# Ledger of designs, part 96: peptides against a protein of PDB entry 4Y8H

Target 1, 222 residues: chain A of PDB entry 4Y8H
Amino acid sequence: TTIVGVKFNNGVVIAADTRSTQGPIVADKNCAKLHRISPKIWCAGAGTAADTEAVTQLIGSNIELHSLYTSREPRVVSALQMLKQHLFKYQGHIGAYLIVAGVDPTGSHLFSIHAHGSTDVGYYLSLGSGSLAAMAVLESHWKQDLTKEEAIKLASDAIQAGIWNDLGSGSNVDVCVMEIGKDAEYLRNYLTPNVREEKQKSYKFPRGTTAVLKESIVNICD

## One batch from the design tools (peptide; made by RFdiffusion4, then SolubleMPNN)

Design b2_p26_3_s3 (from b2_p26_3, 13 letters changed)
Fold by OpenDDE base, seed 1:
Structure b2_p26_3_s3 (fold): chain B 222 residues (1-222), chain A 26 residues (1-26)
Amino acid sequence: as target 1 above (222 residues)
Amino acid sequence: DERVEELKKKREELERWLETRPVRFP
């Protein structure tokens, strides 16, 4: 997995690859690793897919309940705190590594969470087996005051670095853009760099196209 | 009120799942 988050001047973008693996086997070529916690708070998940999905849905339900009771838009820090406390309670047995991002009345936010409940803050973050490949791109090209378009490009380039260089990453790039004052833009399969073109020619040849140079019949039964 | 009840049920189902699932290695 390769997941990234990048802050820009008026919001935050997260992105992910779409490969799921079971050891050396590709289990799913186009899995969704971006999850909606609330309309304007999304996360990217690495680790155990079922755990990332379940924990994000749980926190999403709790945040929606909290929002209804308080009559307030949910805050990213509230989601972060709920996730952190839940993951810490399970002492890393919930295999969820998350980049949590969003916009709320306090601004734009980007955080990471590890399975044991540790958290980090940054302007750019990467997690997963492809995180080093992604971080090489992020550290090389990140600058202050990124535009939305520059941040989407940077995030997608960082995911592509994971796709090309990490065995655990592959297929497509998913993106979610959360800009202040706008709805979240979920861009499923924003890039599909591994789609093969249709074969222009048939490779079915009639029998006998390859000349038989020698035939020998060997009796295998004594 | 209906949405609150749906969310409470979903929360309880997810909590039970997380508590009863087999331990997964990262």
Scores: peptide ipSAE 0.264, ipTM 0.807, DockQ to the pose 0.683
Fold by OpenDDE base, seed 4:
Structure b2_p26_3_s3 (fold): chain B 222 residues (1-222), chain A 26 residues (1-26)
Amino acid sequence: as target 1 above (222 residues)
Amino acid sequence: DERVEELKKKREELERWLETRPVRFP
């Protein structure tokens, strides 16, 4: 997995690759690693896919309940605190590594959370097996006062670095943009750099290429 | 009220799942 977050002048962008793995096997080429906690608060998840999804849904439910009870828009720091406390309680047994980002009445926010409940804050962040490849791009090209377009490009370039250089990352780039005063923009498959080309060879062989040694017709319904 | 009840049920389901889930390797 490669996940990133980048702050820009009026908001925050998160991005992720779309490869899911089970050991050496690519289980899914186009999984979704960006999760909605609330309309304007999104999370990118690395680690155990089921854990990342479940914990983000749990906190999303709690945040919505809290928002309904308080009649207030949810805050990113509230989601962060709930996630942190929950993950800490489980002492790393919930294998969720998260980049949490969003906009709220206090502004734009970008945080990371590790499975043991430690948290970081930054203008740019990366997590997952591809995080070093992504961070190399981020550290090389990040600047203060990025535009929305520059931040999307930087985030997508960082994810692509993971796609090309990390075995655990691959296929497509998903993006979510959260700008102050706007709805969140979820860009599923923003980039699809690994579209399979048409096979150059037809694997239709002439009859007789492989000798049929025996043929039997079996009725399975009898 | 209906939405609150739905969210509470979902929360309880997710909490139980997190506590009882099989440990799968990432």
Scores: peptide ipSAE 0.235, ipTM 0.786, DockQ to the pose 0.755
Fold by OpenDDE base, seed 3:
Structure b2_p26_3_s3 (fold): chain B 222 residues (1-222), chain A 26 residues (1-26)
Amino acid sequence: as target 1 above (222 residues)
Amino acid sequence: DERVEELKKKREELERWLETRPVRFP
């Protein structure tokens, strides 16, 4: 897995590759590693896919409850704290490594969380087996005061570095853009560098469309 | 109120799943 986050002048971008692996086997060529916690708070997940999904859904449910009770827009720091406390409680047994990003009334935020509940802050971050390949691109090309377009490009270039250089990363680039004062823009298959077919249209959801990611967890019973 | 109860139920289901999932050994 390669996941990245990049802050820009008016928001934050997260991106991920779309390869799922089971040891040396490619299990899924086009898995989704970007998860919605709230409409304007998203995370990218590395580690155990089921754990990343379950923990983000749990925190998403709790954040929505909190928002309903407080009549306030959820804060990224609140999601971070809830994730941190939950992961710490399970002492790393939940194999979730997350880049958490979003916009809230206090501004734009970018954090990382490790499975034991440690957290980092940065203007650019990478996690997963492809993180070193991604970080090489980020460190080489990151600058202050990035535009939205420059940040999307930088994030996507960093994911591509993971795709090309990490065995655990591959296929496509997913992107989520969270800009202050706008709805989140989820760009599924923003780049499809390994498919010779026509670029799958970026699913730009119109403003106000809450992307209902119906993830059907199919329990494949052996 | 209905949404609150739905979210509470979902939380309980997810918590139970996280507690009972088999530890996959590598």
Scores: peptide ipSAE 0.176, ipTM 0.749, DockQ to the pose 0.600
Fold by OpenDDE base, seed 5:
Structure b2_p26_3_s3 (fold): chain B 222 residues (1-222), chain A 26 residues (1-26)
Amino acid sequence: as target 1 above (222 residues)
Amino acid sequence: DERVEELKKKREELERWLETRPVRFP
């Protein structure tokens, strides 16, 4: 897995690859690793897919309940705290590594969470087996005051670095953009760099290319 | 009220699943 987050001038973008693996086997070529916690708070997940999905859905349900009771838009830091407390309770037995991002009344936010409940903050982050390949791109090309378009490009280039260099990453790039004052934009399969080209040559020969010298019909079944 | 009940039920189902699932080591 390769997951990234990048802050820009008016929001945050997260991106992920779409390869799911079971040991050396590609289980799914088009796995969704971006999860909605709330309308404006999204998460990218690495580790055990079932664990990342279940935990993000649990926190999403709790955040929605809290929002309904308080009549307030949910905050990214509230989601972060709930995720942190839950993962800490399980002491790493929930194999969830998360990039949590979103917009709320306090602004745009980007955080990471490790399986034991440790948290980080940054302007750009990467997690998963492809994180080093992604981080090499992020550190080389990140600048302050990124535009939305520059941040999407940077995030997608970082995911592609994972796709090309990490065995655990592959197929497509998914993106989610969370801009202040707008709805979240989920871009499923934003890039599809591994689409096979049509075979330039057909190995189908027309009938009669090889002369039939002899034919024998043998009945094998009575 | 219906949405609150749905979310509570979903939360309880997810909590039970997380508590009872086999520990899968990565």
Scores: peptide ipSAE 0.218, ipTM 0.777, DockQ to the pose 0.680

Design b2_p26_3_s4 (from b2_p26_3, 16 letters changed)
Fold by OpenDDE base, seed 4:
Structure b2_p26_3_s4 (fold): chain B 222 residues (1-222), chain A 26 residues (1-26)
Amino acid sequence: as target 1 above (222 residues)
Amino acid sequence: SSRVEELKRRIEELERWLETRPVRFP
């Protein structure tokens, strides 16, 4: 797994790969690792899809309930606290790591939660087996005052670095953009780098390039 | 409200589910 978060000038982006593995086997090439806690608060996480979904739904329901009781929009810090408490309760069994991000009336937020319940705050974060490769990209290219588009690109590039360098990461890139004053934009399969390139109809290669006469993509997992 | 009760029920169901199935985060 590779998951990342990147703050930009007016919000936050999270991204994830879509590979699910079961031992040495790729169980799912298009696993969704981005989960909605509330309309403007999302998380990225590792884990079984069912467990992660259940946890996020639990926290999401609690957050919505809290919002109703307080008559306030949900806050990212509330989600963070609830997730932290939940993960702490199950410390012995959950090697969970999460990136929690969103926008609320107090601004944009980006947090990580580690299995032991520790939290981190940053302008950019990466977690998972591909996190080192992702972090290398983030450290190299993050800057202050990123635009939305720059942040999406940076996050996507970081995920791709994980995909290319980590066997536990792969397939597609999912992105969720949370901008202040806007609805969250969930971009499922924002990048599909391993999609069979449509047969390039035009085989015009620059002079000196070897023409690819035949490209066969063999899916190892089929 | 009906929504509050729905959320409470959902929370209870999810909690029971999570208690019976340890959350696995590989």
Scores: peptide ipSAE 0.447, ipTM 0.863, DockQ to the pose 0.516
Fold by OpenDDE base, seed 5:
Structure b2_p26_3_s4 (fold): chain B 222 residues (1-222), chain A 26 residues (1-26)
Amino acid sequence: as target 1 above (222 residues)
Amino acid sequence: SSRVEELKRRIEELERWLETRPVRFP
């Protein structure tokens, strides 16, 4: 898994790869790792799609309920606290890590939650098995006052670094953009870099035939 | 409100589901 978050001048972007693995096997090439807590608060995480979705729906329902009672817009810090409390309840069994991001009346926010309950705040974050590759991209290219477009590009480039360098990451890039004063924009399969060409038909070559996998014609200019 | 009751029901259902299925965050 590779998940990232990037703050920009007027909001926050989160992104994730879409590979799900079970040991050495790719179980799903298009697993959704971005989840909506509320309209303007999203999270990225590793886990079974069903479990992470159920947790985010639980927290989302509680946040909506609280919002109705208080007549206040949901706050990212409230989602963070609820996620943290839930993850702590399962301490010892869940190596869960999450990025929580969103916009609320206090501004744009980006947080991470580690399995052991630590939380981080930053302008850019990466988590997962591909996080080091992603972070290298983020550290190299992050700057203050990023535009929305620059932040989307940076986040997607960071995810692609994870896809290329981490066996646990792969397939597509999902993006969610949360800009102040706008609706959240969920970009499912924003990039599809690994459209595996159709599995070459298993040609049973007769014994003694060397399969030429790739023919590159190199024009040797004289 | 009907929405409040719906949310309460959903919360209860999700809690029961999560209790029966240990949340695996691989």
Scores: peptide ipSAE 0.440, ipTM 0.868, DockQ to the pose 0.430
Fold by OpenDDE base, seed 3:
Structure b2_p26_3_s4 (fold): chain B 222 residues (1-222), chain A 26 residues (1-26)
Amino acid sequence: as target 1 above (222 residues)
Amino acid sequence: SSRVEELKRRIEELERWLETRPVRFP
């Protein structure tokens, strides 16, 4: 997995690869790792799709409930605390790492959460098995006052670095943009670098070429 | 009121689900 977050001048971008692995096997090439907590608060994470979705729905429901009681827009910090508490409660069973990002009346926010419940703050973050490759790109190209477009590009480039350098990462790039004063923009399959264009040309393989039926890419990273 | 009750119910259901099926991160 490769997940990243990047702050820009008026908001925050998160991005993720779409490879799902089960041990050494690629189980899904187009897994969604970006999850909506609230309309303007999203997270990226690893884990089983069912578990991550359940956690997201739980936190999202609690946040909405809190918003109704307080008549206030949801805060990213509230989501962060709820996620942190949840992950801590299930410590030992959840090896989850998350990037949490969003916009609220106090501005734009970007956080990470480790499995044991520790949190980090930054202008750019990367997590997952591809995080080193992603971070190399982020550290090299991040600057203050990024535009939305520059941040999307940077996040996408960082994810691609993870895809190309980490066996646990792969396939497509998903992006979510949260800009102050706007609705969140979820860009599912923003990049599809490995989508074989349907070869319009039926290459008739010459007689004697064995069609490779199944390529199993064995991911060595748990 | 109806939405509040719906959310409370949903939270309880999700909590119960997560308690019975610990979130496993591979």
Scores: peptide ipSAE 0.444, ipTM 0.860, DockQ to the pose 0.553
Fold by OpenDDE base, seed 2:
Structure b2_p26_3_s4 (fold): chain B 222 residues (1-222), chain A 26 residues (1-26)
Amino acid sequence: as target 1 above (222 residues)
Amino acid sequence: SSRVEELKRRIEELERWLETRPVRFP
């Protein structure tokens, strides 16, 4: 697995490879490793897709519930704390590492969580078996005041480095962009390097971009 | 609200699922 996060001037990008392995065997070439916690808070995770998905859904449901009670938009730090507590509770059973990112009323945020519950904060992060290769790209090319487009490119280049250098990483690149004041943009299979796609020169979002429809959190005041 | 009850139910289901299926990260 290779997962990365990159902060840019007005938000944060996360990206992941799509390879799932069972030992030396590629079990799935198109595993989704990016998960939505809330409309504007996403995570990238290693591990079984089902387990990571279940955990993120659990945290997401709790966050939404909390948001409804407080009439406040979810905060990334709240998601971080809940995930950290959950991972700590199941320490030893969840060999998960996560990158948690998003935007909230306090700004854009990027965190990592390790299996033992340690957390890091940074402008760019990489985790997984391909993280060293990814980090080399990030360290070489990250700069302050990245544009959205530069951040997407940097994140995707970092994932590709992981794909090329790590047997545990491979296939496609998924990207999620969370920009302040905008809806999250989930770019499933943003890059498909192994598919002999005809060089579609057009930057048209590849077929399969699920537009995250505007989820308006309607504050139903009881 | 119906949404609150739905979320509570979902949380309970997910918690039970996670308890019965230890999260294995390969």
Scores: peptide ipSAE 0.449, ipTM 0.861, DockQ to the pose 0.611

Design b2_p26_4_s2 (from b2_p26_4, 16 letters changed)
Fold by OpenDDE base, seed 4:
Structure b2_p26_4_s2 (fold): chain B 222 residues (1-222), chain A 26 residues (1-26)
Amino acid sequence: as target 1 above (222 residues)
Amino acid sequence: SMAEERERARETARRSAEAMAEAAAA
């Protein structure tokens, strides 16, 4: 798994690969690792897929109730606190590593949570088996005052670095953009680098042209 | 500082990568 988060000038973007593995086996090529906690608070999950899904759903339900009772938009820090407390209670028995991001009335936020309940904050974050490959991209290209488009590109490039360099990562790139004052944009399969390109309609090349017909990054396990 | 931010981000990434490696080895 490779998951990332990137803050930009007016919000936050998270992204994930879509490979699910069980040991050396690719169990799913199009696993959804981005989870909605609330309309404007999303997380990316690494670790045990069942644990990441379960914890995010639980917190999502509680945040929804809290929002209804308070008549307020939920805060990212509230979700973070609830997630932290839950994971801490289980002391790493829940194999969930999360990037939690969103927008609320206080602004845009980006956090990470480890399985034992430790939290961190940053302008850019990566988690998962491909996190170091992703981090190399993030560190090299992150700057202050990123635009939405730059942040999406950076996040996507970071995920792709994970896909290319980590056997635990692969297939597609999912993106969720949370911009202040807007609805969240969940971009499922924003990039599909392994989708078979449309067959070239013509294989006629000028004499002396060596065409690269297709460059596909094929996982050896496919 | 940006240096501190970078170091924290690296450490967070590293810890998660190690955890995933341990989980895969189990």
Scores: peptide ipSAE 0.524, ipTM 0.910, DockQ to the pose 0.781
Fold by OpenDDE base, seed 5:
Structure b2_p26_4_s2 (fold): chain B 222 residues (1-222), chain A 26 residues (1-26)
Amino acid sequence: as target 1 above (222 residues)
Amino acid sequence: SMAEERERARETARRSAEAMAEAAAA
């Protein structure tokens, strides 16, 4: 998995790859790793897919009830505290690593939560097996006062770095944009870079290219 | 400082990558 978050001038964007794996097997090529906590608060999950889904659904339900009871828009810090307390209670038995982002009456926010309940804050974040490849892109190109379009591009480029460099990451790029004063924009399959172009019907090899008729792999090391 | 924030972001990314590698999870 590769998940990222990027703050921009008027909001926050999160993005994720769509590969799900079970050991060496690709179980799903189009797994959704972006989850709605509330209309304007979203998270991206890395780790055990079942754990990320269960935790985000539980907190989402509790935030909805709290919002209805208080007649207030939910705050990102409230979602963060609830997630933190839940993960801390289970002391890493829940294999969930989360980027939590959103907009509320206090502004735009971007946080990370580790499986044991530790939290971080930043202008850009990456988590997952592809996080270092993504971080190389984020660190190189992040600046203050990014536009929405620049932030979407940066997040997408960072996810693609994970897709290309991490075996645990792959397939498509999902994006969610949360801008102050607007509805959240969930862009499912925003990029589909691995759509096989139609096989070039004819590979004309140069004259003198020998076709490999048979390959045998022999283990030489006992 | 921005330098300290960059270092924290790198460390957070590293910790998550190591945890995913250990768990063999995506």
Scores: peptide ipSAE 0.443, ipTM 0.883, DockQ to the pose 0.557
Fold by OpenDDE base, seed 2:
Structure b2_p26_4_s2 (fold): chain B 222 residues (1-222), chain A 26 residues (1-26)
Amino acid sequence: as target 1 above (222 residues)
Amino acid sequence: SMAEERERARETARRSAEAMAEAAAA
C-alpha cells in the first residue's frame, strides 16, 4: 500500500494505490483505500483492510451522530481524537495506519495515525509499504502555496512512485480533494496507468515448441 | 522549521513501512 496526503493553498488532497495483497497473492487490483468519515473528512488506510474499513465506519457513524446533536459541521480534530482513542484502546489488535484529512470551519487539516494511536501532523505525509518511495517524490517537489492542480499532480506522482518501487503497491491511483468552501471531490481511478488490455494473446504454441525469451550471440574472438 | 517537518515526515513514513514489512513477515 501507498497512501499520501498533501496540503495546498485552499485545502487538502489524499491519494492511494488500489492493490490489495494477502501474503504473496494479489487479492484485489482495484481496492478502495479512501474512506469517507463525513462529507468533508476522508481517510486513507494502510495495514489490514478489514481493520481500516471497520474503524473508519465506526468513527464515521459517531461523527454523524455528533454533528446532528451539535448542529455543527464535524471537525477533523474530532475525528482524529475518536480514531486515536479507538486505536489506542485496541493497541496491538488493530493493524490500521491512517491518513486523516479534511476541511471544516477552522480550515484544512492533514494528520496521520499509527496503529498504536500515535498521531502526527504535516503538510505532506505518506504511509504504507511504498511510503518511502512516495516520500522521495513529496520531499523533492512539495512547496508552500501549491495550487489544487499541483497538489493533485504531486499526490498522484507520489502514489505512482510507490506503485513502481513497491511490490505491495500497484494498479490505479484514487484521489480525494477537499477544498475549503467546496464539496469533496472523490476521483476513483484518477489514474489507470496499467490498464494494458491484458490481451492474453494465448499464443497457442504448437506442442513441442519452447518460447525463446532472449537470444544473445557472443562472438568469442580468439 | 521545514527541516524538522521533513524529518518528522520521513520518520512517520519509515515507521509505517517497517510496520508493513513486519506484518508481511508474520
Scores: peptide ipSAE 0.532, ipTM 0.915, DockQ to the pose 0.727
Fold by OpenDDE base, seed 3:
Structure b2_p26_4_s2 (fold): chain B 222 residues (1-222), chain A 26 residues (1-26)
Amino acid sequence: as target 1 above (222 residues)
Amino acid sequence: SMAEERERARETARRSAEAMAEAAAA
């Protein structure tokens, strides 16, 4: 998994890859790792898919009830606190690593949560097995006062770095944009980089040639 | 500072990557 978050001048964007794995097997090529907590608060999940879905649904339900009771738009920090308390209670037995982002009446926010309940804040974040590849892109190209379009590009480039460099990441890029004063924009399969255009060119290989489908060079340094 | 935020972001990414690697090895 590769998940990222990027703050821009008027909001926040989160993005994720869509590969799901069960051990060495790719179980799903189009898994949804972006979850809605509320209309303007979204989460990206890494770790056990069932745990990330269950925790985000639980907090989403509680945030909805709280919003109805208070007659107020939910705050990102309220969702963060509820997630933190829940994960801390289970002391890492819930395998959920989360990027929580959104907009509320106080502005735009971007946070991370680890499985044991530790939290962090930043202008850009990455989590998952592809997080280091994504971070290399983020730290190299992030700047203050990003536009919405620049932030979407940066987030998608960071996810693609994870897809290309991490075996646990792959397939498509999902994006969610949360801009101040607007509805959230969920862009399912924003990029599909592995959709091989049917090479219209059937290279008729001569009889006796084997098509190389994929070459991976693994340097095993002994 | 921006340098401190960059370092925190790197450390957060590293810890997450290590946790995913440990979970895959188990």
Scores: peptide ipSAE 0.530, ipTM 0.912, DockQ to the pose 0.735

